# Peptides against a protein of PDB entry 3V4O, part 139

Target 1, 234 residues: chain A of PDB entry 3V4O
Amino acid sequence: DQPLAKDKVALLIGNMNYREHPKLKAPLVDVYELTNLLRQLDFKVVSLLDLTEYEMRNAVDEFLLLLDKGVYGLLYYAGHGYENFGNSFMVPVDAPNPYRSENCLCVQNILKLMQEKETGLNVFLLDMCRKRNDYDDTIPILDALKVTANIVFGYATCQGAEAFEIQHSGLANGIFMKFLKDRLLEDKKITVLLDEVAEDMGKCHLTKGKQALEIRSSLSEKRALTDPIQGTEY

## One batch from the design tools (peptide; made by RFdiffusion4, then SolubleMPNN)

Design b2_p21_8_s4 (from b2_p21_8, 14 letters changed)
Fold by OpenDDE base, seed 3:
Structure b2_p21_8_s4 (fold): chain B 234 residues (1-234), chain A 21 residues (1-21)
Amino acid sequence: as target 1 above (234 residues)
Amino acid sequence: MEEEEERRREEAERDSLLQAR
């Protein structure tokens, strides 16, 4: 039987204009294009740019309020980030230099909260670096995750590696979004879709040996972003 | 030596075109 979503909700965050860190350019385009694609997939999309820590936390809280049993939740982030001890941290635009975990949002904490909502699918697309932050020696102790078998992480790069955008005078995507956007509308299991994106990205000579897509999933059902919403006819 | 220098030049070119997030 075709899996159904009770609803589909996405939060997209693009941080570019950092106060104490190098400015980025591509998140604007990445968020814009992804917004249009997800809306075509009948997602309710909230897209935000250049969020402070306070604003990011509020955005996540509001996003969580839209989640409920059987709802598909998707979080996309483009900006500065890091990974310590398997935990991913999104960096707000007002983060100090150097930033620490207390200044950032932990993705795994968000996942825990999403699990409490009994969502049908949890997708994280993290278009940020995954390098170790040596200035942060905090070992986060997170609450134990439930076994929900509905989780998919699409990392723009491998653990300990960097995610890139092209230094171009004009508008250009980040490397991850450049390839993701071409396949996002395909009616395929989300892990299969991302695997194809990984292969496409692997053909990019510019980032060969520097950036590679990583998929981490625990998904026991054939869930796709194209899955219809319960009670609707297509 | 020439191959190593060429590799280094190619890597430098790639690095100049990319910005890490």
Scores: peptide ipSAE 0.498, ipTM 0.828, DockQ to the pose 0.868; fails the geometry check
Fold by OpenDDE base, seed 2:
Structure b2_p21_8_s4 (fold): chain B 234 residues (1-234), chain A 21 residues (1-21)
Amino acid sequence: as target 1 above (234 residues)
Amino acid sequence: MEEEEERRREEAERDSLLQAR
């Protein structure tokens, strides 16, 4: 039987107009297109651009309030980021240069909070670099995660690598979204869908050897973004 | 040498077209 979602909620954050870091361009388009796609999938979508640390934390808090037992939660982030010791950090637009973990939002902490909500599915799409931040030598002490078997990470790039956007005079997607958008509406298990996106990205000559999608999941059920919401479609 | 130079040129071109996030 096809799994059902109690509800489907997504928070999309695109940071591009950084104060102390290079400005990006693609997050605007990425968030816009992903918003439209997720709405077609009956997600309740909150899309925000150029968030300060305070605003990002508030957005996450509000997002968490929308989560409950059986709810599908999706967090997409496009912007600057880094990964230290397996922990992913999203960089707010007002982050200092250099930034440290205390200036950023730790994705794994958000995951923990999502688990406390007993969500049906937790999807993180992190369209950011995963390079080590040499200016942050702190090892965050994270609370132990529960074994919920409902977690999917789609990293736009490999550990220690960069995620890219195309330098174009006009509006263009980042590399990850360029391929993700073509498959996102497919009725497939989310990990299978992302695997196909990974293959598509692998065919891109522009980023071959520079960027590759990584999937990390503990998803024990065939859950898809296309799963119907309980009480609406059976 | 020519192949390596061509590879380097191609990589340079790719790098010029990409911005890291």
Scores: peptide ipSAE 0.483, ipTM 0.816, DockQ to the pose 0.871; fails the geometry check
Fold by OpenDDE base, seed 4:
Structure b2_p21_8_s4 (fold): chain B 234 residues (1-234), chain A 21 residues (1-21)
Amino acid sequence: as target 1 above (234 residues)
Amino acid sequence: MEEEEERRREEAERDSLLQAR
């Protein structure tokens, strides 16, 4: 029996026009392409670019309102970010330099809130750096996560490492999206799909030794992004 | 020395093609 989703909802955020940090280029293309792919997978997709802290928090709140029991939730972020003590922080475009946790959105906090919604699947695709922010000494006190066994993290890079985008005169993807987009529509368990993406990325000479995909999951069921929505026959 | 210089040049070129997020 194929798993069913009550609904499928995705929030895609691409931050590139930072005020106090280096500007990025690829998030525009990354978000655009991912939007098209997820829509083909019958996701309800909200795609936003260049969000301030306030706007990001509001977007996440609205996203959470769309989540409910059995709903597949996917959060994609492309932009500046960092990781402290296992916590991932997305950096808004209006973040100060240096930024701190109070200026950023903690992904694990979002996960906690998603768990409260009793979602069927929680997928995080974090296309950002995971380097330690030495200017942030805050130790987040996070509530214990529930054992929901429905969580998948796809990190564009390894812990403590950087995620890259290609410098191109024209429009180009980030490294992660370059490979993810080729497999995203495959009817496979999401962790298997990401593992294949990791292998594809590993063959890229440009980022060999610099960037590698990391999968962190506790997914006990064969859940795929291609899973049909309950009540719909395709 | 030439091989090392070439390797460094290639690495520099590769790095120039990448922007960290």
Scores: peptide ipSAE 0.490, ipTM 0.822, DockQ to the pose 0.859; fails the geometry check
Fold by OpenDDE base, seed 1:
Structure b2_p21_8_s4 (fold): chain B 234 residues (1-234), chain A 21 residues (1-21)
Amino acid sequence: as target 1 above (234 residues)
Amino acid sequence: MEEEEERRREEAERDSLLQAR
């Protein structure tokens, strides 16, 4: 049976102009290109750039309001980030140096809230570094997640590693988006699609041994970003 | 030694093209 989404909603965040951290360049292009692609896939897309902590939290709250039973939710983040004890933290542009967990947004907390909405699919595309933040000694106490078998993480890089963006005289993507954009419209299970992106990244001399995509999935059904929305004709 | 130097040069070139986020 063809899986159907009640709706498809995406929140895209690109942080570049950090106050106390190195400036980035590619998130602008990454968010722009991903926005266009997801719109072609009939996603309702909210794209935001250079968000403060307050703004990021508000954006997530608004995003969650659009989620409901059977809705496909996709969160993309491009910017500074870190990973401590398996928890991913997105860094707002106004985060102090050094930043701590209380200054950042925990992706796993967002996932918990998405699960409470009984979403049909939860996709996280995290285009950020996953290095440990040694200045954050906080051990997160997270609530137990439900077993929903509908979660897909696409990490731009490996655990403890860095994600990169291309330094070019003109507009250039981050490494993850460079490869993702070429396959995003394919009608394939999302994990299969990401696996192919990983292979493409691995074959490129620019990224071989430098950056590798990691897929973490509990997705038990064949679901794709191309899945039709209920009530629509395709 | 030459092969190692060449590898290092290639790696340096690659690193110059990439910025960590």
Scores: peptide ipSAE 0.477, ipTM 0.812, DockQ to the pose 0.824

## One batch from the design tools (peptide; made by RFdiffusion4, then SolubleMPNN)

Design b2_p22_1_s1 (from b2_p22_1, 8 letters changed)
Fold by OpenDDE base, seed 3:
Structure b2_p22_1_s1 (fold): chain B 234 residues (1-234), chain A 22 residues (1-22)
Amino acid sequence: as target 1 above (234 residues)
Amino acid sequence: MKLQSYAPLLGEEYEEYLKKLE
């Protein structure tokens, strides 16, 4: 049987103009392109750029309000980030230098809250670095996650590594989005789709030995971004 | 073309980055 989504909602965040960190360029284009693609997939998409900590937390709260039982939730983030003890942190544009976890948004905390909404699918596409923050040794204690078997993480890079954008002639595109956009509309299980993106990225001579897509998932059903919304025919 | 890292530069690394921009 074809899996169905009650609804499909996406929050896209691109942070570029940091106050105390190097400025980025690609998130603008990447968020725009992904927005158009997800709308073709009938996602309700909220796209935001250059969010402060306060604004990011509010955006996540509003995103969560749109989630409910059976809803597909997708969170895309492009910007500075880090990973400590298996937890991914998105860095707001007003984060201090150096920053601590209290200044950032923890993706796993968002996942916990999404699980409470009994979502049908939780997809995280994280176009950020995954290096450890050596300025904060605090080990976060998070609530145990439920066993929902509907979680997919697409990391633009592997653990402890960096993600990159290509800059040429004043333009910039993220490596992850460069390959993701070519396959995003395919009717395939999301993990299979991402695996093919990983292979495409692996053929890129620019990022060999520097950036590789990592897929982390617990998905017991053949769910795809192309899955139809309940009550609709395509 | 060149690659630009998404890694946040902290502490001394950030200071060195700023010096290179001067």
Scores: peptide ipSAE 0.384, ipTM 0.850, DockQ to the pose 0.809
Fold by OpenDDE base, seed 2:
Structure b2_p22_1_s1 (fold): chain B 234 residues (1-234), chain A 22 residues (1-22)
Amino acid sequence: as target 1 above (234 residues)
Amino acid sequence: MKLQSYAPLLGEEYEEYLKKLE
């Protein structure tokens, strides 16, 4: 039987106008395009740009309030980021330079909170770099995650690697979104979908050896972004 | 066509970046 979502909610964050870091361009377009696609998939989408730490935390809190048992939750982030000890950190636009983990939002912490909501699916699409922040040697101690088998991470790049945007003739798109958008509407298990995106990205000569999609999942059910919402007919 | 990294530049690297923009 086809899995059903009680509801589908997405939070999209695109940070580009950083105060103490290089400015980006692609997140604007990428968030916009992803918003439109997810809405076609009947997601309730909140898309925000250039969030401060405070605003990001508030956005996440509000996002969590929309989650409940069986709800599909999707978090997309495009912007500066880093990864320390397996923990992904999203960098707010007002983050200091240098920054530490306390200045950033930990994705795994958000995941923990999502698990508490007993969501049906937790998808993280992280279009950010995953290089280590050498200015912060603090090892985050997070509560152990529950075994929910409903988690999917789509990393725009590999651990320790960088993610890029393409700037051409005033247009900018993230490499990840460039390929993700072509397949996002496909009725496939989300991990299968992302795997195909990974293959498409692998054919990009510009980023060969520089950026590759990584999928990390614990998903025991054939859940797709196209899964219908319970009690609704489309 | 240009590739721009999403990696934040920190500390001295960022200062160098700023100097290049001047």
Scores: peptide ipSAE 0.365, ipTM 0.839, DockQ to the pose 0.827
Fold by OpenDDE base, seed 5:
Structure b2_p22_1_s1 (fold): chain B 234 residues (1-234), chain A 22 residues (1-22)
Amino acid sequence: as target 1 above (234 residues)
Amino acid sequence: MKLQSYAPLLGEEYEEYLKKLE
């Protein structure tokens, strides 16, 4: 009765050294920490930093090649981003200023492609801002999503809000990862896990009223990141 | 402790940012 994953694959992207946008620091540490945690959970992890648009698209393509029926797919992104009309856009390091949706990667498009792979679980952890980009009024025409009931979005911040990193003497950690890392290894349904992270994050005095975790999910099964891989010892 | 926003600076805001770096 234990849910099984055919495999577990994660793509972690941290963009910091933007050409036409403010530089960030936390993604480096956050990607590193998340990589180590996910590997402990037997995820096949590809971690990449400072990707151009071309490189990001290639990374996503390669990530999708590792997905298949029943595979758990996790996409983590830390960097600049925005949200227009409910669509989340990850900003490559070579994006122009200002940028449009065509310069960025739409998360919902990736989700659509993941659904085509008949994945067992689709988790998106988006450590980026969700403010509207007023410089682009383009409404992307996206294909309708399938009803797969295996989708979990963990937004580092709520709609229309910003995400932050905390800097200490040159070191920086994202607020989201600060709390996520403490719970990630727990054997709990991913939505329950994220809900607890949200509560922990809500106790952070520094970001009260500024950043709050939002969970958007359609998950009909008790899927956890700790779920064993089919055919392996557990 | 310092909070750094992940919000992009666009247009005039970015130009102002660049001026501060000079």
Scores: peptide ipSAE 0.388, ipTM 0.851, DockQ to the pose 0.802
Fold by OpenDDE base, seed 1:
Structure b2_p22_1_s1 (fold): chain B 234 residues (1-234), chain A 22 residues (1-22)
Amino acid sequence: as target 1 above (234 residues)
Amino acid sequence: MKLQSYAPLLGEEYEEYLKKLE
């Protein structure tokens, strides 16, 4: 009765060295740690750092080419971002200041394209802020989504809130990754896993009242990141 | 230990940030 994945593919993007925005530190370490963990889970992982808009769009296109029916797809992003009208926007390192949606990548658009691939599971882990960008008043018109019941969003923070990194003695980790990495290898339904991460994060006094994990899902099956790949069942 | 926000600084806020770096 254990669910099987046709394959497992992940795209990890960490943007730090922005040209026209404050530089970040944690994405480097966070992407590295997540890469190692996902590879232990037999994910095919592409990890990229400091992507321009052009490079990000190309990376997403290549990622989509690896998706197919029954494939588990995971997109992780760490960097600057914003959320307008329920749409999440990832900010490339070469984005202007101020930037608009046309300069950024919309996560929901990527989701739409992933659904067209008939994936078995779509996981988005967004380690970015979710505050509104007042300089962008564009209302994106998205195509209707399919009812696939296989979508999981792990937002590092709540709507309208900020995400943070902890800097200690020159080292930095994102708050989200700090707690996610401790549970990521557990054989649990992904939503259950994230819920436990949320509880762990909630005990952190540094971010209490400032950052809280939000889970949004329509996952109707007990899908886990630990699910075996077809043909390699144990 | 200190927290650094991932929130982008735009417009005047960014200009103020740049001034602090000078």
Scores: peptide ipSAE 0.388, ipTM 0.853, DockQ to the pose 0.793

Design b2_p22_1_s2 (from b2_p22_1, 7 letters changed)
Fold by OpenDDE base, seed 5:
Structure b2_p22_1_s2 (fold): chain B 234 residues (1-234), chain A 22 residues (1-22)
Amino acid sequence: as target 1 above (234 residues)
Amino acid sequence: MELQSYSPLLGEEYEEYLKALE
């Protein structure tokens, strides 16, 4: 039967105007476009730009409050980031230079908290770099994740690689969003959808050999972003 | 078209970036 979501909630964060890091441009447009698309999919969307560490943590907390059993949770982040030892870190706009993990938000920690909410689906779309931060060799102590088989990571780039935005005529779009937006509304299992996005990205001559989508998932059910919400007229 | 990396510039690299903006 058709999988059902109790609700669908998304938190979109786009950081551009960093205080101690290069400024970005694409997150503004990308967050806007993704917001419109997710709303068409009946997601409750909170979109925020240029968040400090404090604001990011608060946003995540509020996001978690909207999650519950069977709820689809989607976290999108566009901005500076890094990955150490398999852990993804989102960099707030007020992060120091250099920054450490304590200055950033760990995605895997958020995932753990989402699992505690018994969500129906956890989707992370991370439009950030995944290069190691050599200025921080600390290993975060994270609790083991539960076996929920409802996790999907869409990394804008490969491990140890960079993510890019395209700047043209004052406008900028992230490479990831450029291709994601064309398929996001398709009624397909989310992993299948992302796989198609990966193929589309692979045809991009601009970032060939520089950026490639990586999908990491543990999804035992055919869950799609188009899945209807329980109690709605479908 | 120009590509802008999301890679953070840290330490000396960032200082060089700042100098280039001046």
Scores: peptide ipSAE 0.346, ipTM 0.827, DockQ to the pose 0.805
Fold by OpenDDE base, seed 3:
Structure b2_p22_1_s2 (fold): chain B 234 residues (1-234), chain A 22 residues (1-22)
Amino acid sequence: as target 1 above (234 residues)
Amino acid sequence: MELQSYSPLLGEEYEEYLKALE
């Protein structure tokens, strides 16, 4: 049977104008392009740029309020980031240098909260680096996750590696979005779709040996971003 | 084409980056 979504909601965050870190350019274009694509897939999309820690936390809270049983939730982030002990941290534009985990938003904590909403699908597309932050030795103790089998992580790069944007002629695009946008509208299981994106990215000579897409999932159903919303004409 | 890393520069690395921009 065709899986159905009760609703589809996405939060897109692009951070570029950092106060104490190198400025980025691609998140502006990438968020814009992804917004248009997800809207074509009938997602309710909230797109935000250059968020402080306070604003990011508020955005996540509002995003969670839109989630409910059976709802597809998608979180996209483009900006500076890091990974410590398997936990992914999104860096707000007002983060200090050096930063600590308390200054950033932990993706896995957001996942836990999404699980409490009994969502139908949880997708994280993280266009950020995954290198360790040596300035913070705090080991986060997170609450145990539920076994929901509806989780998909699309990491723009491998663990311990970097993600990049291409800058030329005043324009910039993230490597991840460059390939994701060409396949996002395809009616395929989300993990299959991302796997094909990974192969496409692998053909890019610019980032060969530097950046590779990593997919981490626990998805027991053939869920796709193209899945129709329950009660619609689809 | 130039690649820009999404990795934040911290501590001494960031200071060196700022000096290079001068």
Scores: peptide ipSAE 0.341, ipTM 0.823, DockQ to the pose 0.818
Fold by OpenDDE base, seed 1:
Formats: C-alpha cells, structure tokens, sequence
Structure b2_p22_1_s2 (fold): chain B 234 residues (1-234), chain A 22 residues (1-22)
C-alpha cells in the first residue's frame, strides 16, 4: 500500500554570517536548492537564513504549529553545529564564542516535540559538523523519546567528524547537498534514498576519509518524500 | 576549488583565525 501524508511541512535553516565564528557560504545555495526541490514534492517550505537564537526558537515553534497527526515534518539545517553525548546542537549566528548548549538549539528536543504532534514522518537533515564541543560541560538531560518508528536522521558527516563545503568558481555547495539534490526527487523510501546518496558521496575523492554520510533511522514503513498528500491525486 | 570546513573555531583557535584575517 502507498503511504499517505496528511500534509508535508519543511523548515530549512541556513546560518552563514556568524558574529563570533567563521562565516560560511554554502548554506545560502543549499537552502535555495533544497527549497525548490521540496516544493516540487509538494512540501510547504519555510526557508530562513542567518537566524539568531531567538529567531531560531521562534521558527521552530512556528514549524511545530504546522505539524499534526500524520504530517510529514522535515527539518534541514546548514551551519555550525556540534554534538555532545549523542545530542545535536544547531548554532545560531549570534552565539558567543565559546558557545554552550544553552545558546543553541537541541535537535533531539525538537524531535520530542514533533513526536508529541504524532507526525507521520520526522526527517532531520543536518549539514553541520559533529565534533564535540569541549567548552560545553553540560550533560543534557532529555526526556525519553517515544517509540514512533518514523524517525530518519541524515547526518552530513559521521560522529566526531566535520562537514565541508566546496567552493568552485564563486559558488559554494555543501558536499551533502551536492549529492542529495541529485536523488531527492526519487520515489524511494527515504532511508534507501539517503543510502544511495551516501554511496555517491563516498565516491568523492575530495572528502574521502574526511566526511561520510550517516543514516540513523527507526523508520518501519516504506515512507518517501514523494508520498502523496491525503485527498490529492497523483 | 577550495574545501572549507563547517567546524567552528573556539577559544584560542578562533583568536588565531582572526589574526590571520588581519
């Protein structure tokens, strides 16, 4: 049977112009390209750039308001980030140097809130580094997640590793997006799609041994980004 | 072609980065 989405909503965040951290370039292009692709997949897309902590939290709150039972939710983030104790933290542009978890947004907290909405699918595409932040001594205490079997994480890089962007001829693209965009429209289970992206990325000699896509999933159904929305004909 | 890391620079590393930009 063809899985159906009640609706499809995506929040895309690209942070580049950091105040107290190195500036990035690729998130601008990556957010733009992903926006166009997701719209072709009938996602309702909100794309935002260079968000402060306050703005990021507000954006997430608004995103959550659009989620409901059976809705496909997709969160994409491109920018600085870190991972401590298995928790992913997105860094706002106004984060201090050094930053701590209190200055950042925890992805797993967002996931918990998405689960409370009883979403049909939760996809996180995180184009950020996953190195540990040694300046953050906080051990997060997170609420236990529900077993919803509808979670997919696409990490641009593996644990403890870095994510990169490629700058060529004045254009900059994240390596993750460079390969993701070629397959995103395929009618395949999202984990299968990401696996193919991982293989494509693995053929890139520039990042061999430096960056590798990691897929973390508990998705038990054959759900795809191409799944039709209930009440529509495809 | 240039490869740029998304890795944030913190503390002394960031200060060194700033000095290099001057």
Amino acid sequence: as target 1 above (234 residues)
Amino acid sequence: MELQSYSPLLGEEYEEYLKALE
Scores: peptide ipSAE 0.344, ipTM 0.829, DockQ to the pose 0.785
Fold by OpenDDE base, seed 2:
Order: C-alpha cells, then sequence, then structure tokens
Structure b2_p22_1_s2 (fold): chain B 234 residues (1-234), chain A 22 residues (1-22)
C-alpha cells in the first residue's frame, strides 16, 4: 500500500560566501529551485544560505525539533564539504582554513539524531565534494546507528571525488541539482528516482569521469517524496 | 561555460588561489 508520512520537513542549506575558502555561486539557485520543488511536494521547507557554524548547528537543532515519529526528514546541503573515513562533513562559511571536523557538521551525527526521532524517512542530499581532508587525520567516534531501514543518501559525487557547479552566462547550477530537479517530482521510490538521476548525470559529457552520483540507502519500504501526509488525502 | 569545484582549498592551495585572484 501507499506509505504515508506523518509530516514532511526539509532543511536546505546553501553555503557559498565562504570567508576562508573559494566562493561558490550555484547554491543560491540550487536551494531556491529545490525549495520550490519540495514545497510542491508538501514539504515544510526551511531554506538558509551562508550559515556560520553556529547558525548551521542551530538550524539543524530546529530542524530536528520538527521531526517526530513517521515524519519524513530531508536535509539538503550545497557547499564545500569533505569526507573522512566515511563521514560526511558540511563546511560552514566561517570555517577556518584549514579546518578540522570540530569546525564542521557531521552528517552521520545528524542522522543519528534523526533516528532518535523515529522518523519515517531520512533523506540526505549532499551536494559537496567528498575528498579527504588531509589536515584532519582524526577518526571521529560516532554513535552506532540504529537499524531503521529508512535511510537514503544521495551524494552528488563519489567517494574521494569532487562535485562541481556549472557557471554559464552569469548563472550557476550544481551538476547534481541540474539533473535532480528534472525528476524530483516523480512519484517513485526515492532510491529509484535517484538512480534515474544518476543515469542522467552519467550522460553529461562535461563531468563524465569527474563527478558521478552515488546512492547509499537502507530503505526497506517504497517511500517516495510524493508520499501523502497523513490526515490530508486520507 | 566553466566548471567550479566544490572542493575546499586548504593551506597553501588556498593561498595560491588568493594570489591568483590578485
Amino acid sequence: as target 1 above (234 residues)
Amino acid sequence: MELQSYSPLLGEEYEEYLKALE
């Protein structure tokens, strides 16, 4: 049967105006476009740009407060990032150069907290690079994740690889969002949807061999972003 | 059309980037 969401909440973060890192352009447009799409999917969307570490942590905390049993939670991040030992780190705009993990937000830690909320679905769309940060050789100690079988990661790029934005005629879009936006409204299991996005991205000659979507999921139910919210259509 | 990497530039790489902007 059609899965139902208790509610649908999304936090979108786009960091571009970094103080100690190259400035980006695409997150502005990408966050905007994704916001509009997710709202069409009846997500309650909070979209924020250029967050400091403090602001990012607060945003995540507030986001978590909106989560509850059965709620669909989606976290989108566009900006600088890195991955060390399988852990994804989002880089705030005020992060120092170089930075360490304590200066950044660990996505897996957020996932752990989302699991504690007994969410119905946890989706992470991470439009950031996944190269190792050589300036931080520490291995973070993370709490063990629960087996909730409701987790989907959409990485804009492969492990150890880079994510890119395309700048053309004064406009910029992330490669990931360029293809994601065309399919996001489709009524399909989220992993199937992302798989199709991956195929579309694979046809992009510009980033072929440079950027490829990676899907990492543990999703035992046919959950879709289009799933209706309980008490609305039923 | 130009590609820009989301990869952070750290340390000397960032310094070189800044110099290139001057």
Scores: peptide ipSAE 0.338, ipTM 0.826, DockQ to the pose 0.807

